# Ledger of designs, part 118: peptides against a protein of PDB entry 5EG6

Target 1, 151 residues: chain A of PDB entry 5EG6
Amino acid sequence: RLRSQTVSTRYLHVEGGNFHASSQQWGAFYIHLLDDDESEGEEFTVRDGYIHYGQTVKLVCSVTGMALPRLIIRKVDKQTALLDADDPVSQLHKCAFYLKDTERMYLCLSQERIIQFQATPCPKEQNKEMINDGASWTIISTDKAEYTFYE

## One batch from the design tools (peptide; made by RFdiffusion4, then SolubleMPNN)

Design b1_p29_7_s2 (from b1_p29_7, 18 letters changed)
Fold by OpenDDE base, seed 2:
Formats: sequence, structure tokens, C-alpha cells
Structure b1_p29_7_s2 (fold): chain B 151 residues (1-151), chain A 29 residues (1-29)
Amino acid sequence: as target 1 above (151 residues)
Amino acid sequence: MKSGEVPTYENTTVYFEENGKKKKKVFKA
């Protein structure tokens, strides 16, 4: 189970004051659980506890302190983000980061850059949005290895 | 499909509670 802690992810790191993508580098970040009503900004209050899908989180570079906007962590099923999943985040599963209060914008890897990419609604499934592979992320806890998985 | 840059914050201040005490951690680039 994922909680507010230090984590690492492939393809995401901070360099030169910006978030960048690298196939060779793993960035270290704090993932912070926020209240759903927490406002956007450079300052925020974090909550203790296990992170569930659908909750609001902040990613902060553990080295530089650079931060992304508020994100909603969502469960991924194949190449779709699940909008209604609310179970505890599992490190065994990939996740997507919806940029909160946007029109289906997700944190996405595009070549060597990190961008926001608009998901497409699923016509037949209201609880899903279609994302690309670049919007699917793997998170690994740096505090404790809870799961073994294969890449 | 629409795409764009992701806005970022250069500095971060985190408020949290530990052992019943309110604490603050400041991250600066």
C-alpha cells in the first residue's frame, strides 16, 4: 500500500529547474496525500494515511523541491484510467496522474519531455478515460519495498 | 488530442503533523 512517502519513478526527474524524462534515470519524489479540498499552490498541508485511487496528491522532487500541480492518482486498466476506483494504491499496478481541475489532462511522457496530455473519453464506459502508455506510471516506494514486480 | 507543458513550482512548503505537533518543511531549489 502506498502512503505519503518518498518514492521513485522511471522516466521522471528534475533537471535545470524543470521536470524531464529520461529512460536511464529514476527520479526520487515525495508523494504527499492531500485533502480533496486542499487548494493549489506552493504551500499545502499533507495528510497521513494510505493513498487511495481518486485522492489528491502532490509530487515534490526530494532533491530540488520542485513540485507539480495537484494530481489525482488514478488506477490504470490497460490503457484506460479508471475514474471511480477508490481502493488503496498498489505498487503492483501502474497509475495515472490526472491534473486536478483540468479537462482530462494527464501527466505524460513524450519523448524526452513531461507534458500534460488530454485523455479521450470512453464512449461506452463513463468510468474510464483512454490514455496512452506515456501517461501510465510505475511508483516504487523508497522507504520500504512492499512488492516484487517485473518490468 | 490536446497537449501542453506542465506548470511547476520552484519552491514547496509542506505542512504536516507529527506526534501531535504541527510542523513545516520547506523545500527550495
Scores: peptide ipSAE 0.408, ipTM 0.844, DockQ to the pose 0.867
Fold by OpenDDE base, seed 5:
Structure b1_p29_7_s2 (fold): chain B 151 residues (1-151), chain A 29 residues (1-29)
Amino acid sequence: as target 1 above (151 residues)
Amino acid sequence: MKSGEVPTYENTTVYFEENGKKKKKVFKA
């Protein structure tokens, strides 16, 4: 399970005052659980408890303090994000980060860049949105400030 | 499909409770 804590994710880093991608490193972030009604901004209140899919989170660089917009963490099944999953986030499974209050925009890796990518609705499965591989993330809990990934 | 840049924040202030006490953590670049 995952809770508000320090985590690492591959490809996401802050360098030179910007978010960027690195295929060789795991960036260290704080993932913070928010209330669903928490407003967007540089200041927010963290909620205690285990993070569940469908909940609102903030990713904050543990080194620089740079942050992404509010995200909804969603469960991934194959190449789809599940819209109605609400079980505890598992580190054994990939997840997707929906940019809250957008039209199906997800945090996405595109080559060396971090972008937002619009998911495609699944006509036959209304509880799913089709995402690309770059929008599927692996998160692990860590106390490390920086992690180099070796394949 | 739409794509674009992701907006970011340069600094973050986190409010939380620990052991029943209100705390503030400031992250700055």
Scores: peptide ipSAE 0.425, ipTM 0.860, DockQ to the pose 0.865
Fold by OpenDDE base, seed 3:
Structure b1_p29_7_s2 (fold): chain B 151 residues (1-151), chain A 29 residues (1-29)
Amino acid sequence: as target 1 above (151 residues)
Amino acid sequence: MKSGEVPTYENTTVYFEENGKKKKKVFKA
């Protein structure tokens, strides 16, 4: 189970005051659970508890303190984000980060940049949205500020 | 399909106790 703690994901890191992507680097972040009604801003209150899919989270760089906007962490099945999954987040499974209060925008890696990617609705499955591979992320727990990945 | 850069904030995480309860909050630096 995942809770508010230090985590890391491949590609995502902060450099020069901006979020960047690198195939060789893992950024370390605090993942913070928020209340569903928490407003957007630089100040926010962290909620205690295990993180479940569908909940609102903040990603804060452990080194610089830079934070992304509020995200909803969603479960991924193949190339789809599940809209109604609410089980505890597992580090063994890929996840997607929906930018809260947007039209199906997800955190995405594209051409070594971190962008917003608009998901496509699934016509036959209302509880799913089609995402690309760049919008699918793996999270691992870490105590390191930075981790270099070597292939 | 729409795409673009993701905006960011600078924050400071503070741990404190209020009324005997431990709390965590991020403030503007």
Scores: peptide ipSAE 0.022, ipTM 0.371, DockQ to the pose 0.501
Fold by OpenDDE base, seed 1:
Structure b1_p29_7_s2 (fold): chain B 151 residues (1-151), chain A 29 residues (1-29)
Amino acid sequence: as target 1 above (151 residues)
Amino acid sequence: MKSGEVPTYENTTVYFEENGKKKKKVFKA
């Protein structure tokens, strides 16, 4: 189960006031649970409790304090994001971050950059959207602000 | 498929794992 806490993901880090991707560096982020009706902004109120798929979250860089817009964390099944999953988020499972109030835009890693990737509706499955591998993330809880990966 | 920059408040870095590998994504304000 995942709570509002410090987490790390591979390839995402802030350098020189900008987000950069590196295969050898890990960035640490705070993931915060928000109310579904929380407005967009740099300032936000954190909700207590375990994070479930479908809920609104904020990702904040643990080092720079830079934040992404509100995201909806969604469960991933293979190469699809599930729109109706609501079980507790598991660190052992892949997840996707939908940019709230966008046309199916997801956080995506592409060529060492973080971009928005537009998901494609799944034919015959209205509760799913097709994403690429770069839009699938694994969350790892950590107390460390930075991690260096050695091959 | 459409792709573009992610809007950020200041700079944001995201750490993630892809295909069993730890990865980091950084967003610039």
Scores: peptide ipSAE 0.019, ipTM 0.395, DockQ to the pose 0.233; fails the geometry check

Design b1_p29_7_s3 (from b1_p29_7, 17 letters changed)
Fold by OpenDDE base, seed 5:
Structure b1_p29_7_s3 (fold): chain B 151 residues (1-151), chain A 29 residues (1-29)
Amino acid sequence: as target 1 above (151 residues)
Amino acid sequence: MKSGEVPTYTNTTVYYTEDGKKKKKVFEA
């Protein structure tokens, strides 16, 4: 235990037309479910329903309308992204965002920057890809976004 | 979680000690 500590949490945010990771500001992003065959674009058809791992989603900034490319939301098991998980997505659980139609590229937080991180195949586990901590995200309600988190 | 919800997305919690030392931990709610 740290006797005296300052806790800082970084959030996905849009500023200046770019996605970044902010410790002071958080963005509220629509998570839109897409059909698996939906093409990339600014205009897309959204599906209703509960989001499951393995499905295609669009994250759209509620303020600016800036959107990330199509993502496949994947379940995270420790340091791996699961490729075949299909259970419902829950907030407060770790997830990874695979950039659809890429060579294992995942949305990744690196200090103040949002980058793409290439996952490494798991040789002995074909249904898993190894990701780093920066590629593991937690979805949280905006009601809690300004909280100082203590563990 | 349903399509159309508007959450925020977080990654890392960083802990700083009084002397400026820091520890990083993947955010877990």
Scores: peptide ipSAE 0.407, ipTM 0.755, DockQ to the pose 0.020
Fold by OpenDDE base, seed 2:
Structure b1_p29_7_s3 (fold): chain B 151 residues (1-151), chain A 29 residues (1-29)
Amino acid sequence: as target 1 above (151 residues)
Amino acid sequence: MKSGEVPTYTNTTVYYTEDGKKKKKVFEA
């Protein structure tokens, strides 16, 4: 039996002072590495260096300056976020953004909306949390985004 | 996946704070 599936491509974007998932527009965001003990706030100290999974980051819109709360960037394996991965972040590899200091809340899209999605613990794998595809993001360069959109 | 489910391909354009990365405006269709 053949199945039909629809694939939607959306990009993180800021419009009207809000984050949303757009199929027509994409935003470029700074990803700022923070210290693990950095407090939440509009002002923060940025660290230099390569970003590793498990580290705390701030995503800031390059145009508007709008920022998400502190996030922990996590590696994704299939439909799971890895809690203990610490290798360098790679573009084009799926990642998830855990909202720091929450109960397994991840940055997620639902249609055009950006929401928080609560991951489910993996009973047999304590180092993993189950997420959905809406919470799985791919980091790419702007040129790749442009090419994908135009093609 | 079940029939009728709609997967979403998600892309986030991210500039690392490392030197050499420049700010870029959003792309508009």
Scores: peptide ipSAE 0.454, ipTM 0.777, DockQ to the pose 0.072
Fold by OpenDDE base, seed 1:
Structure b1_p29_7_s3 (fold): chain B 151 residues (1-151), chain A 29 residues (1-29)
Amino acid sequence: as target 1 above (151 residues)
Amino acid sequence: MKSGEVPTYTNTTVYYTEDGKKKKKVFEA
């Protein structure tokens, strides 16, 4: 029998030159919009404008400058990543970060580790991929993060 | 949100305790 449930919140963070998921510290990361045809590299051309789901982004740590590979930000519906959503990205709504040009690999946490999680095709829904809860992220402003942390 | 913003990125998971053990919530689609 289930006795209770608990909620665990972790933040994307960089420490010691590595990405990890911290329960105590949060990192602030630039989210840069890229062209869809932008190549992978340390240097990239940033586009201006509102970020939409399905677009390519770079996350860059504001402190260390460390960056993740090119990601496609995807809308999350329940336990699935939507492949065809293209509306503007909204904070506080769940999203997923597909590692561009991979076989359905998504940015995911496993305890304190940041890993890649392979999504599975969604049966009967070609426009969706099944992800786990560790691959579902929420983007929040830093001011909101601090408020929530200290409340 | 706009390109160049600097938010933080959070993940919330739910664990269930059974017989003193915490189990990660099964993520069902």
Scores: peptide ipSAE 0.565, ipTM 0.840, DockQ to the pose 0.017; fails the geometry check
Fold by OpenDDE base, seed 4:
Structure b1_p29_7_s3 (fold): chain B 151 residues (1-151), chain A 29 residues (1-29)
Amino acid sequence: as target 1 above (151 residues)
Amino acid sequence: MKSGEVPTYTNTTVYYTEDGKKKKKVFEA
């Protein structure tokens, strides 16, 4: 399971003071677990522990220190983000990063750019939002941590 | 579907409070 730690993800890289897409490089980030009631701002309290889907996190570039706004890490099922999943984050599964307090905006890779992409509500499933493939991320821990297998 | 630039923060620093809480301070880009 994933906890607050340094992680790496493909297609997300910081260069020249901005987030960029890179097909050739993996970006290194620290994923910080936050309290659900943590406010957006220049200062935030970091919590240690295992990260569950639905929790609030901060992604901070380990090299440049650049950070994204508060994100909610959500479980992905095919091309949908699950709104009510709360199980521990698995590195074996793709995830989506919802920009907290937005209208369904997700961190997204679009061509060579990192953008926010608005998900579409699923008419038949209120607990799901449709995202594009660019909004689905795979993160890999760069730190040695406990590994738990989930079937 | 709408898309846009992702806002970011820069100059991130980590510090600990007297009560031992880990805090991070960033600045808006």
Scores: peptide ipSAE 0.204, ipTM 0.738, DockQ to the pose 0.433

Design b1_p29_7_s4 (from b1_p29_7, 15 letters changed)
Fold by OpenDDE base, seed 3:
Structure b1_p29_7_s4 (fold): chain B 151 residues (1-151), chain A 29 residues (1-29)
Amino acid sequence: as target 1 above (151 residues)
Amino acid sequence: MKSGEVPTYTNTTVHYVENGKEKSKKFEA
């Protein structure tokens, strides 16, 4: 089971002040669970609990502190993202990261770049969106997130 | 098909509760 913690993912890392892609690099990130109504921004509140598909998360680079916009983590079935899956996130399966409040935009690997790429609706399966291979991600849990906090 | 650059943030402040107390951590670039 996955909760707010440090994770590693292939093809996503921070270099030169921005997110980049490399088959030779594994980025280290904090993945934070958010409430569904959490606002976009540099500041956010972490929610307790295990991460389920369909929930909102933030990815923060553990080295640089750089962050991506709010993402909805979705289950992947072959070449499709499942819109209604809500079971706990499994590290044994690939996932997709929908950019929240966009028109079907997903975090995507394109050559050596990280981009947002628009999924195509499935005409015969309304609970699925067609994604490319670059929009399928593997995440691996590492250590629990440790915080140096201010009271 | 539509594609484009992904917006990013250079700094992050995480708010959380630990042992019943509100706490914050700043991640700096």
Scores: peptide ipSAE 0.364, ipTM 0.827, DockQ to the pose 0.797
Fold by OpenDDE base, seed 1:
Structure b1_p29_7_s4 (fold): chain B 151 residues (1-151), chain A 29 residues (1-29)
Amino acid sequence: as target 1 above (151 residues)
Amino acid sequence: MKSGEVPTYTNTTVHYVENGKEKSKKFEA
């Protein structure tokens, strides 16, 4: 389970003052749990506790301090983001990052760029919307932990 | 993690495709 802490994710990293994508890079970020009513701004208040799907988070580069806009972390099932999942975030599952207050825009890897990708509503399932593989992310907790992975 | 204020120092530009065109949107960090 994931809580407000330091994490690492593949592809997403900061270079030259911008977010970029690289298959060879793992970015280190703070993932901060926010209150659902927290406004976008130069400062934000971090909450304690385990991060659950559906909650608002901030990803902040641990090196540069550069942040993404407020995101809602959502559970992924195959090619869909689950809109109503609210269980604790598991590192065993992929997640998606919805850009809060947008029309179904998700953080997405496209070639070597980080973009926002518009999800498509599922015609028969109101609690899901279709994303692509580039919008599915794996995050690894780095809170006082060391790990080795094969790529 | 103890609750508290955390500063954000830089804005983020996010690129996206709309109607087949690449666009950029700047977000407050």
Scores: peptide ipSAE 0.234, ipTM 0.657, DockQ to the pose 0.041; fails the geometry check
Fold by OpenDDE base, seed 4:
Structure b1_p29_7_s4 (fold): chain B 151 residues (1-151), chain A 29 residues (1-29)
Amino acid sequence: as target 1 above (151 residues)
Amino acid sequence: MKSGEVPTYTNTTVHYVENGKEKSKKFEA
């Protein structure tokens, strides 16, 4: 399960004051769970708990602190984003980041640039939106956890 | 299909609770 923590993702970096893509490196970001009613801005309150698909999150560069707008993390099925999935986010499973309160705009890798890309509605499946491969992201937790067991 | 630049924030302040206490982390780019 994924929760508010530091994560790493491929093809997303901050350099020169901008988000950019790199196929050779993994960028490190904080992913923060927000309340659904959390306002947009440079300041936000993080919610505790495991991140579920459909929830609002913030991605913050672990180095620079640069942040993206509020995103809704959505489950990906092949080349579609699922609009109604609400199960816990699985690490290493592809996900999509919908820019909240936009017309189907998703965080997308295009060549070496990070852009927002408008998904296409699925006429026959109202619970899905068609995204391109660049809008599918893999997230890996970078947090180390230690466990202690007691008899 | 429409595409465009992603707006970003250069400064970020994260408010959170740690050990029952309200905390904040400020980042400056």
Scores: peptide ipSAE 0.381, ipTM 0.844, DockQ to the pose 0.735
Fold by OpenDDE base, seed 2:
Structure b1_p29_7_s4 (fold): chain B 151 residues (1-151), chain A 29 residues (1-29)
Amino acid sequence: as target 1 above (151 residues)
Amino acid sequence: MKSGEVPTYTNTTVHYVENGKEKSKKFEA
């Protein structure tokens, strides 16, 4: 299970004042669980508890404090993001980060850039969206913690 | 397929509860 905490992920890091991709570097981020009704902005309130797929999260660079927009963390099955998965996030699974309130835009690695990339609907399976490998992320918890998070 | 830049925030303020008290932490780039 994953809770609000610091995490590390390959490729994603902050460099040159923006999010950047590197095949060699691991970025360290705070992943913060938000309420579903939390508004977009520079300020947000962290919710206690385990992070479940389908929930809203904020990724904040642990070094610079730079943040991405609100994301919905989604479970990945092969080349698809699952839209209705709601079980606790497992570090054993890759995940996708849907940019909340967009038309199927996902956080995506493209060469050295971090972009938003539009997923393709899966007509045969309404609960799935087709993503590319660049939109599939592996996150691992780190020992870095600056907040007390509760289960 | 449509793609584009991801908007980012350079400043972040996190509100949270610690030991039953409301706390805030501001990050500055």
Scores: peptide ipSAE 0.383, ipTM 0.838, DockQ to the pose 0.774; fails the geometry check

Design b1_p29_8_s1 (from b1_p29_8, 13 letters changed)
Fold by OpenDDE base, seed 4:
Structure b1_p29_8_s1 (fold): chain B 151 residues (1-151), chain A 29 residues (1-29)
Amino acid sequence: as target 1 above (151 residues)
Amino acid sequence: SAELEQREAEFNSRLSRPSKEHLEELKKA
């Protein structure tokens, strides 16, 4: 499960105040869980808890401190983003980052460029939006924790 | 392409930089 913590994602980096892609490196970010009614801004309030698909998050570069606009993290099924998935985010699945309050815009890697990509509605499946592979992201948790288990 | 560069610029214009103080608060949360 993911919570507000450090994560790593491939290809996404910040340099010179801009996001860019690198096929040779992984970018380090903080992922922060926000309230659904949190407004956009440079400063924002973070909530505790495990992140579920459909929730609002902020990605902040751990190196530069640059932050993306508010995102809704969505579950990916093949080349579609699921709009109604609400289970806990799993690192076993790729995810998509919907730019909140946009017309189906998603964070996307296209030809070594970081852009917003407009997803296409699925006519026969209203709970899905068609995205490309560049809008499908892999997240790896980089935080270490210790747990005690009892049976 | 020029189009992709423009789209990249458009996205980059939406980035923000929280203050150092706020970033520290975020790490404590």
Scores: peptide ipSAE 0.538, ipTM 0.903, DockQ to the pose 0.737
Fold by OpenDDE base, seed 1:
Parts: C-alpha cells; structure tokens; sequence
Structure b1_p29_8_s1 (fold): chain B 151 residues (1-151), chain A 29 residues (1-29)
C-alpha cells in the first residue's frame, strides 16, 4: 500500500524548472494525498491515509520542489486507465496520472518529452480510457526523500 | 518535434513551486 510518502518513478525528472525524461534515471517525488475538493494552488493541504486509485494527489519533486498540477491516480489494465477503480494503490501494477479537470489528459512520456496525452474513450467499456504506453507509470515506494543517481 | 516541444512547454507552464516553508510543513505532516 502507498501512503503520502516519497516515491520514485522512471523517466520523470526535473531540470531547471522543467520536466525532462531519461531512460536511465529515476526521479524522486513526494506523493501527497489531497482531498477530492482541494483546489489547485501552490499551497495545498495533505490528508492522511493510504492512497487509493481514484484519489487526488500532488507530486512534488524531492530535488527541485517543483509540483505537478493535481492528479488523479488511476489503475492501469493493459493499455487502459480504469476510471472507477478505488482499491489501494499497489506497486505491483502500473498507474496513470490523470490531470484533474481536463478532457482525459494524462501525464505522458513521448520521445523523451513529458507531455499531457489525451486518452480516447473506450466505447464498449465506459469505465475505461485508452492510453498509450507512455502514459503508464511504475512507482516505487522509497524511504528517502532524496535520491542521487550515479552512473 | 516542434509540436512536442510546444506540448512540453504547455505542460511545464502548469507546474508550480511551493514555498520552502510549505514544503517543510508537508514533510512534518
């Protein structure tokens, strides 16, 4: 299970205030659980508890302090994001980060760029949205806030 | 490539930087 804590994810890192991608590096982030009604802003209130799919989270780079906009963490099944999954987040599964209050936009890695990718509806399965592989993320819980990568 | 750069810039424009004070509060939370 995942709580508000530090996590690592591949490819995603911040340099000079901008996000970049590296296939060789893992970015270290704080993942913070927010209330569903938490407004967007530089300051935000964190709630306690285990993080479940469908909940709103804030990712903050542990190195630079840069924060992503509010995200909804969603469970991934193959190449689809599940819209109604609400079980605890598991590190055994990939996840997707829906940009809250957007039209199906997800955090995505595309050709070494970090972008928002628009998922397509799944007509036959209303509880799913089709995403590409770049929008599927692996997160690993870590104890340390800071991570130094040595090549 | 130009399109991807534009999309990257668009996403980066949505980033924020919480204050050090707030970040410290979050760590203590």
Amino acid sequence: as target 1 above (151 residues)
Amino acid sequence: SAELEQREAEFNSRLSRPSKEHLEELKKA
Scores: peptide ipSAE 0.541, ipTM 0.903, DockQ to the pose 0.705
Fold by OpenDDE base, seed 5:
Structure b1_p29_8_s1 (fold): chain B 151 residues (1-151), chain A 29 residues (1-29)
Amino acid sequence: as target 1 above (151 residues)
Amino acid sequence: SAELEQREAEFNSRLSRPSKEHLEELKKA
């Protein structure tokens, strides 16, 4: 299970104050669990406990300190993001990062660019949204260290 | 792609930088 801690994910890293992507890079981030009603800002309050799908998180680059906007971490099943999953985040599954307060926008890697991608509703399954492969992320827990490694 | 570069720039504009002090406090929590 995942909690507020240092994590690593492929492709995502920060250079010169901006996010960049590399298919051969693993970036180090600190993932912070927020309250559902936490407002967007540079200063934020975190809560204790294990992170569950559907919860709001902040990703902060361990190297540069740059932070992403608030995200909702969602469980991925094949090429769909599950909207109502609430079990603990498992490193055995890929996840998607919904940009909070947007119209189905997800953190996405496209041709080594970090962008937001709009998911498509699943008409037959209201609890799912269709995402592309670039919007599916693998996260692993790491020691609390500031590092980036390359594949 | 110019379009992708623009989308990347738009996303990067949404980034923020918490203060050093705040980040240290968060890590100690």
Scores: peptide ipSAE 0.532, ipTM 0.901, DockQ to the pose 0.725
Fold by OpenDDE base, seed 3:
Structure b1_p29_8_s1 (fold): chain B 151 residues (1-151), chain A 29 residues (1-29)
Amino acid sequence: as target 1 above (151 residues)
Amino acid sequence: SAELEQREAEFNSRLSRPSKEHLEELKKA
Protein backbone atom coordinates (compact mmCIF):
# COMPACT_ATOMS: atom_id res chain seq x y z
CA ARG B 1 0.00 0.00 0.00
CA LEU B 2 1.09 3.54 -0.77
CA ARG B 3 0.66 6.65 1.35
CA SER B 4 1.64 10.25 0.77
CA GLN B 5 5.38 9.78 0.67
CA THR B 6 8.50 9.92 -1.44
CA VAL B 7 8.62 7.64 -4.45
CA SER B 8 10.92 6.97 -7.35
CA THR B 9 10.09 6.25 -10.96
CA ARG B 10 12.27 5.24 -13.85
CA TYR B 11 12.85 7.54 -16.81
CA LEU B 12 11.37 10.66 -15.21
CA HIS B 13 13.82 13.07 -13.60
CA VAL B 14 14.66 16.77 -13.46
CA GLU B 15 17.70 18.39 -15.01
CA GLY B 16 18.27 22.07 -15.55
CA GLY B 17 14.85 22.96 -14.24
CA ASN B 18 13.01 20.85 -16.81
CA PHE B 19 11.71 17.32 -16.79
CA HIS B 20 13.82 14.92 -18.79
CA ALA B 21 13.87 11.22 -19.51
CA SER B 22 16.64 8.69 -19.05
CA SER B 23 16.56 4.92 -19.12
CA GLN B 24 19.50 4.91 -16.72
CA GLN B 25 18.17 7.38 -14.17
CA TRP B 26 15.39 7.41 -11.60
CA GLY B 27 13.57 10.49 -10.45
CA ALA B 28 12.57 11.09 -6.86
CA PHE B 29 9.18 12.62 -6.14
CA TYR B 30 6.87 13.22 -3.26
CA ILE B 31 3.37 11.99 -3.99
CA HIS B 32 0.62 13.91 -2.22
CA LEU B 33 -2.95 12.72 -1.87
CA LEU B 34 -5.49 15.43 -2.64
CA ASP B 35 -9.20 15.78 -2.23
CA ASP B 36 -11.15 15.10 -5.39
CA ASP B 37 -12.46 18.67 -5.36
CA GLU B 38 -9.06 20.29 -4.83
CA SER B 39 -8.41 23.04 -7.37
CA GLU B 40 -5.29 23.38 -9.45
CA GLY B 41 -2.70 25.72 -8.00
CA GLU B 42 0.74 26.21 -6.53
CA GLU B 43 -0.73 25.80 -3.07
CA PHE B 44 -2.77 22.71 -2.33
CA THR B 45 -4.15 20.87 0.68
CA VAL B 46 -3.20 17.25 1.21
CA ARG B 47 -5.07 14.50 2.99
CA ASP B 48 -3.83 11.54 4.99
CA GLY B 49 -4.38 7.87 4.30
CA TYR B 50 -3.50 5.19 1.83
CA ILE B 51 -3.66 6.17 -1.81
CA HIS B 52 -6.23 4.33 -3.90
CA TYR B 53 -6.56 4.08 -7.63
CA GLY B 54 -8.86 6.75 -8.96
CA GLN B 55 -7.73 9.34 -6.44
CA THR B 56 -6.17 12.70 -7.23
CA VAL B 57 -2.48 13.16 -6.49
CA LYS B 58 0.25 15.77 -6.83
CA LEU B 59 3.79 14.82 -7.77
CA VAL B 60 6.48 17.18 -6.52
CA CYS B 61 10.11 16.79 -7.53
CA SER B 62 12.23 16.23 -4.45
CA VAL B 63 15.17 18.04 -6.04
CA THR B 64 13.71 21.17 -7.60
CA GLY B 65 10.32 21.39 -5.93
CA MET B 66 8.61 21.57 -9.30
CA ALA B 67 5.11 20.14 -9.31
CA LEU B 68 3.13 18.39 -12.01
CA PRO B 69 -0.50 19.28 -12.60
CA ARG B 70 -3.09 17.28 -10.70
CA LEU B 71 -3.11 13.64 -11.70
CA ILE B 72 -5.46 10.74 -11.20
CA ILE B 73 -3.52 7.57 -10.52
CA ARG B 74 -5.04 4.64 -12.37
CA LYS B 75 -4.43 0.92 -12.32
CA VAL B 76 -2.89 -0.62 -15.42
CA ASP B 77 -3.82 -4.00 -16.85
CA LYS B 78 -1.51 -4.90 -19.72
CA GLN B 79 -1.86 -1.93 -22.05
CA THR B 80 -5.08 -0.55 -20.64
CA ALA B 81 -5.83 1.92 -17.89
CA LEU B 82 -8.69 0.92 -15.63
CA LEU B 83 -11.12 3.75 -15.03
CA ASP B 84 -13.09 2.28 -12.16
CA ALA B 85 -10.43 0.56 -10.07
CA ASP B 86 -10.47 1.87 -6.49
CA ASP B 87 -8.33 -0.56 -4.52
CA PRO B 88 -5.16 0.58 -2.75
CA VAL B 89 -2.23 1.34 -5.03
CA SER B 90 0.20 -1.56 -5.17
CA GLN B 91 3.85 -1.31 -6.09
CA LEU B 92 3.50 -4.75 -7.67
CA HIS B 93 1.52 -3.22 -10.52
CA LYS B 94 2.24 -0.53 -13.04
CA CYS B 95 0.16 2.61 -12.97
CA ALA B 96 -0.90 5.39 -15.28
CA PHE B 97 -1.21 9.08 -14.48
CA TYR B 98 -4.24 10.70 -16.03
CA LEU B 99 -3.97 14.47 -16.34
CA LYS B 100 -7.04 15.62 -14.50
CA ASP B 101 -9.72 17.50 -16.44
CA THR B 102 -8.33 16.54 -19.86
CA GLU B 103 -9.62 14.47 -22.73
CA ARG B 104 -7.99 11.15 -21.83
CA MET B 105 -4.48 12.64 -21.58
CA TYR B 106 -1.86 10.63 -19.71
CA LEU B 107 1.69 11.29 -18.58
CA CYS B 108 3.87 9.65 -21.21
CA LEU B 109 7.47 9.01 -22.17
CA SER B 110 7.96 9.31 -25.92
CA GLN B 111 11.37 9.25 -27.55
CA GLU B 112 13.06 10.53 -24.40
CA ARG B 113 10.51 13.33 -24.04
CA ILE B 114 7.89 13.82 -21.36
CA ILE B 115 4.57 14.57 -23.00
CA GLN B 116 0.88 14.01 -22.60
CA PHE B 117 -0.55 11.11 -24.59
CA GLN B 118 -4.19 10.77 -25.54
CA ALA B 119 -5.54 7.35 -24.70
CA THR B 120 -7.94 5.55 -27.01
CA PRO B 121 -11.31 4.37 -25.69
CA CYS B 122 -11.89 0.65 -25.55
CA PRO B 123 -14.90 -0.03 -27.77
CA LYS B 124 -16.00 -3.15 -25.91
CA GLU B 125 -15.01 -2.07 -22.41
CA GLN B 126 -16.16 1.35 -21.26
CA ASN B 127 -14.23 1.03 -18.02
CA LYS B 128 -10.89 0.84 -19.85
CA GLU B 129 -8.73 3.07 -22.01
CA MET B 130 -5.91 1.91 -24.24
CA ILE B 131 -2.52 3.41 -23.44
CA ASN B 132 0.90 2.88 -24.92
CA ASP B 133 3.85 1.44 -23.03
CA GLY B 134 5.27 4.92 -22.47
CA ALA B 135 2.24 5.83 -20.38
CA SER B 136 2.74 2.87 -18.04
CA TRP B 137 4.85 3.69 -15.01
CA THR B 138 6.55 1.73 -12.26
CA ILE B 139 6.74 3.46 -8.90
CA ILE B 140 8.86 2.42 -5.96
CA SER B 141 8.53 3.71 -2.43
CA THR B 142 11.71 5.28 -1.11
CA ASP B 143 10.54 5.18 2.49
CA LYS B 144 11.34 2.34 4.83
CA ALA B 145 8.51 -0.13 5.05
CA GLU B 146 7.59 -1.94 8.24
CA TYR B 147 5.94 -4.66 6.19
CA THR B 148 6.73 -5.98 2.73
CA PHE B 149 4.32 -8.10 0.72
CA TYR B 150 5.63 -10.78 -1.61
CA GLU B 151 3.78 -12.75 -4.24
CA SER A 1 10.94 16.20 -33.99
CA ALA A 2 9.45 19.66 -33.93
CA GLU A 3 6.11 18.19 -32.97
CA LEU A 4 7.55 16.38 -29.96
CA GLU A 5 9.32 19.53 -28.88
CA GLN A 6 6.05 21.40 -29.04
CA ARG A 7 4.30 18.72 -27.00
CA GLU A 8 7.11 18.78 -24.47
CA ALA A 9 6.84 22.55 -24.21
CA GLU A 10 3.10 22.32 -23.73
CA PHE A 11 3.55 19.93 -20.85
CA ASN A 12 6.32 22.02 -19.30
CA SER A 13 4.03 25.04 -19.35
CA ARG A 14 1.70 23.22 -16.98
CA LEU A 15 4.36 22.80 -14.31
CA SER A 16 4.32 24.89 -11.16
CA ARG A 17 6.58 25.60 -8.22
CA PRO A 18 5.09 25.64 -4.75
CA SER A 19 6.79 27.97 -2.31
CA LYS A 20 9.30 26.60 0.17
CA GLU A 21 7.01 27.74 2.94
CA HIS A 22 4.15 25.73 1.52
CA LEU A 23 6.32 22.66 1.10
CA GLU A 24 7.26 22.91 4.75
CA GLU A 25 3.60 23.07 5.68
CA LEU A 26 3.00 19.90 3.69
CA LYS A 27 5.58 18.08 5.78
CA LYS A 28 3.60 18.90 8.90
CA ALA A 29 0.41 17.46 7.53
Scores: peptide ipSAE 0.534, ipTM 0.902, DockQ to the pose 0.681

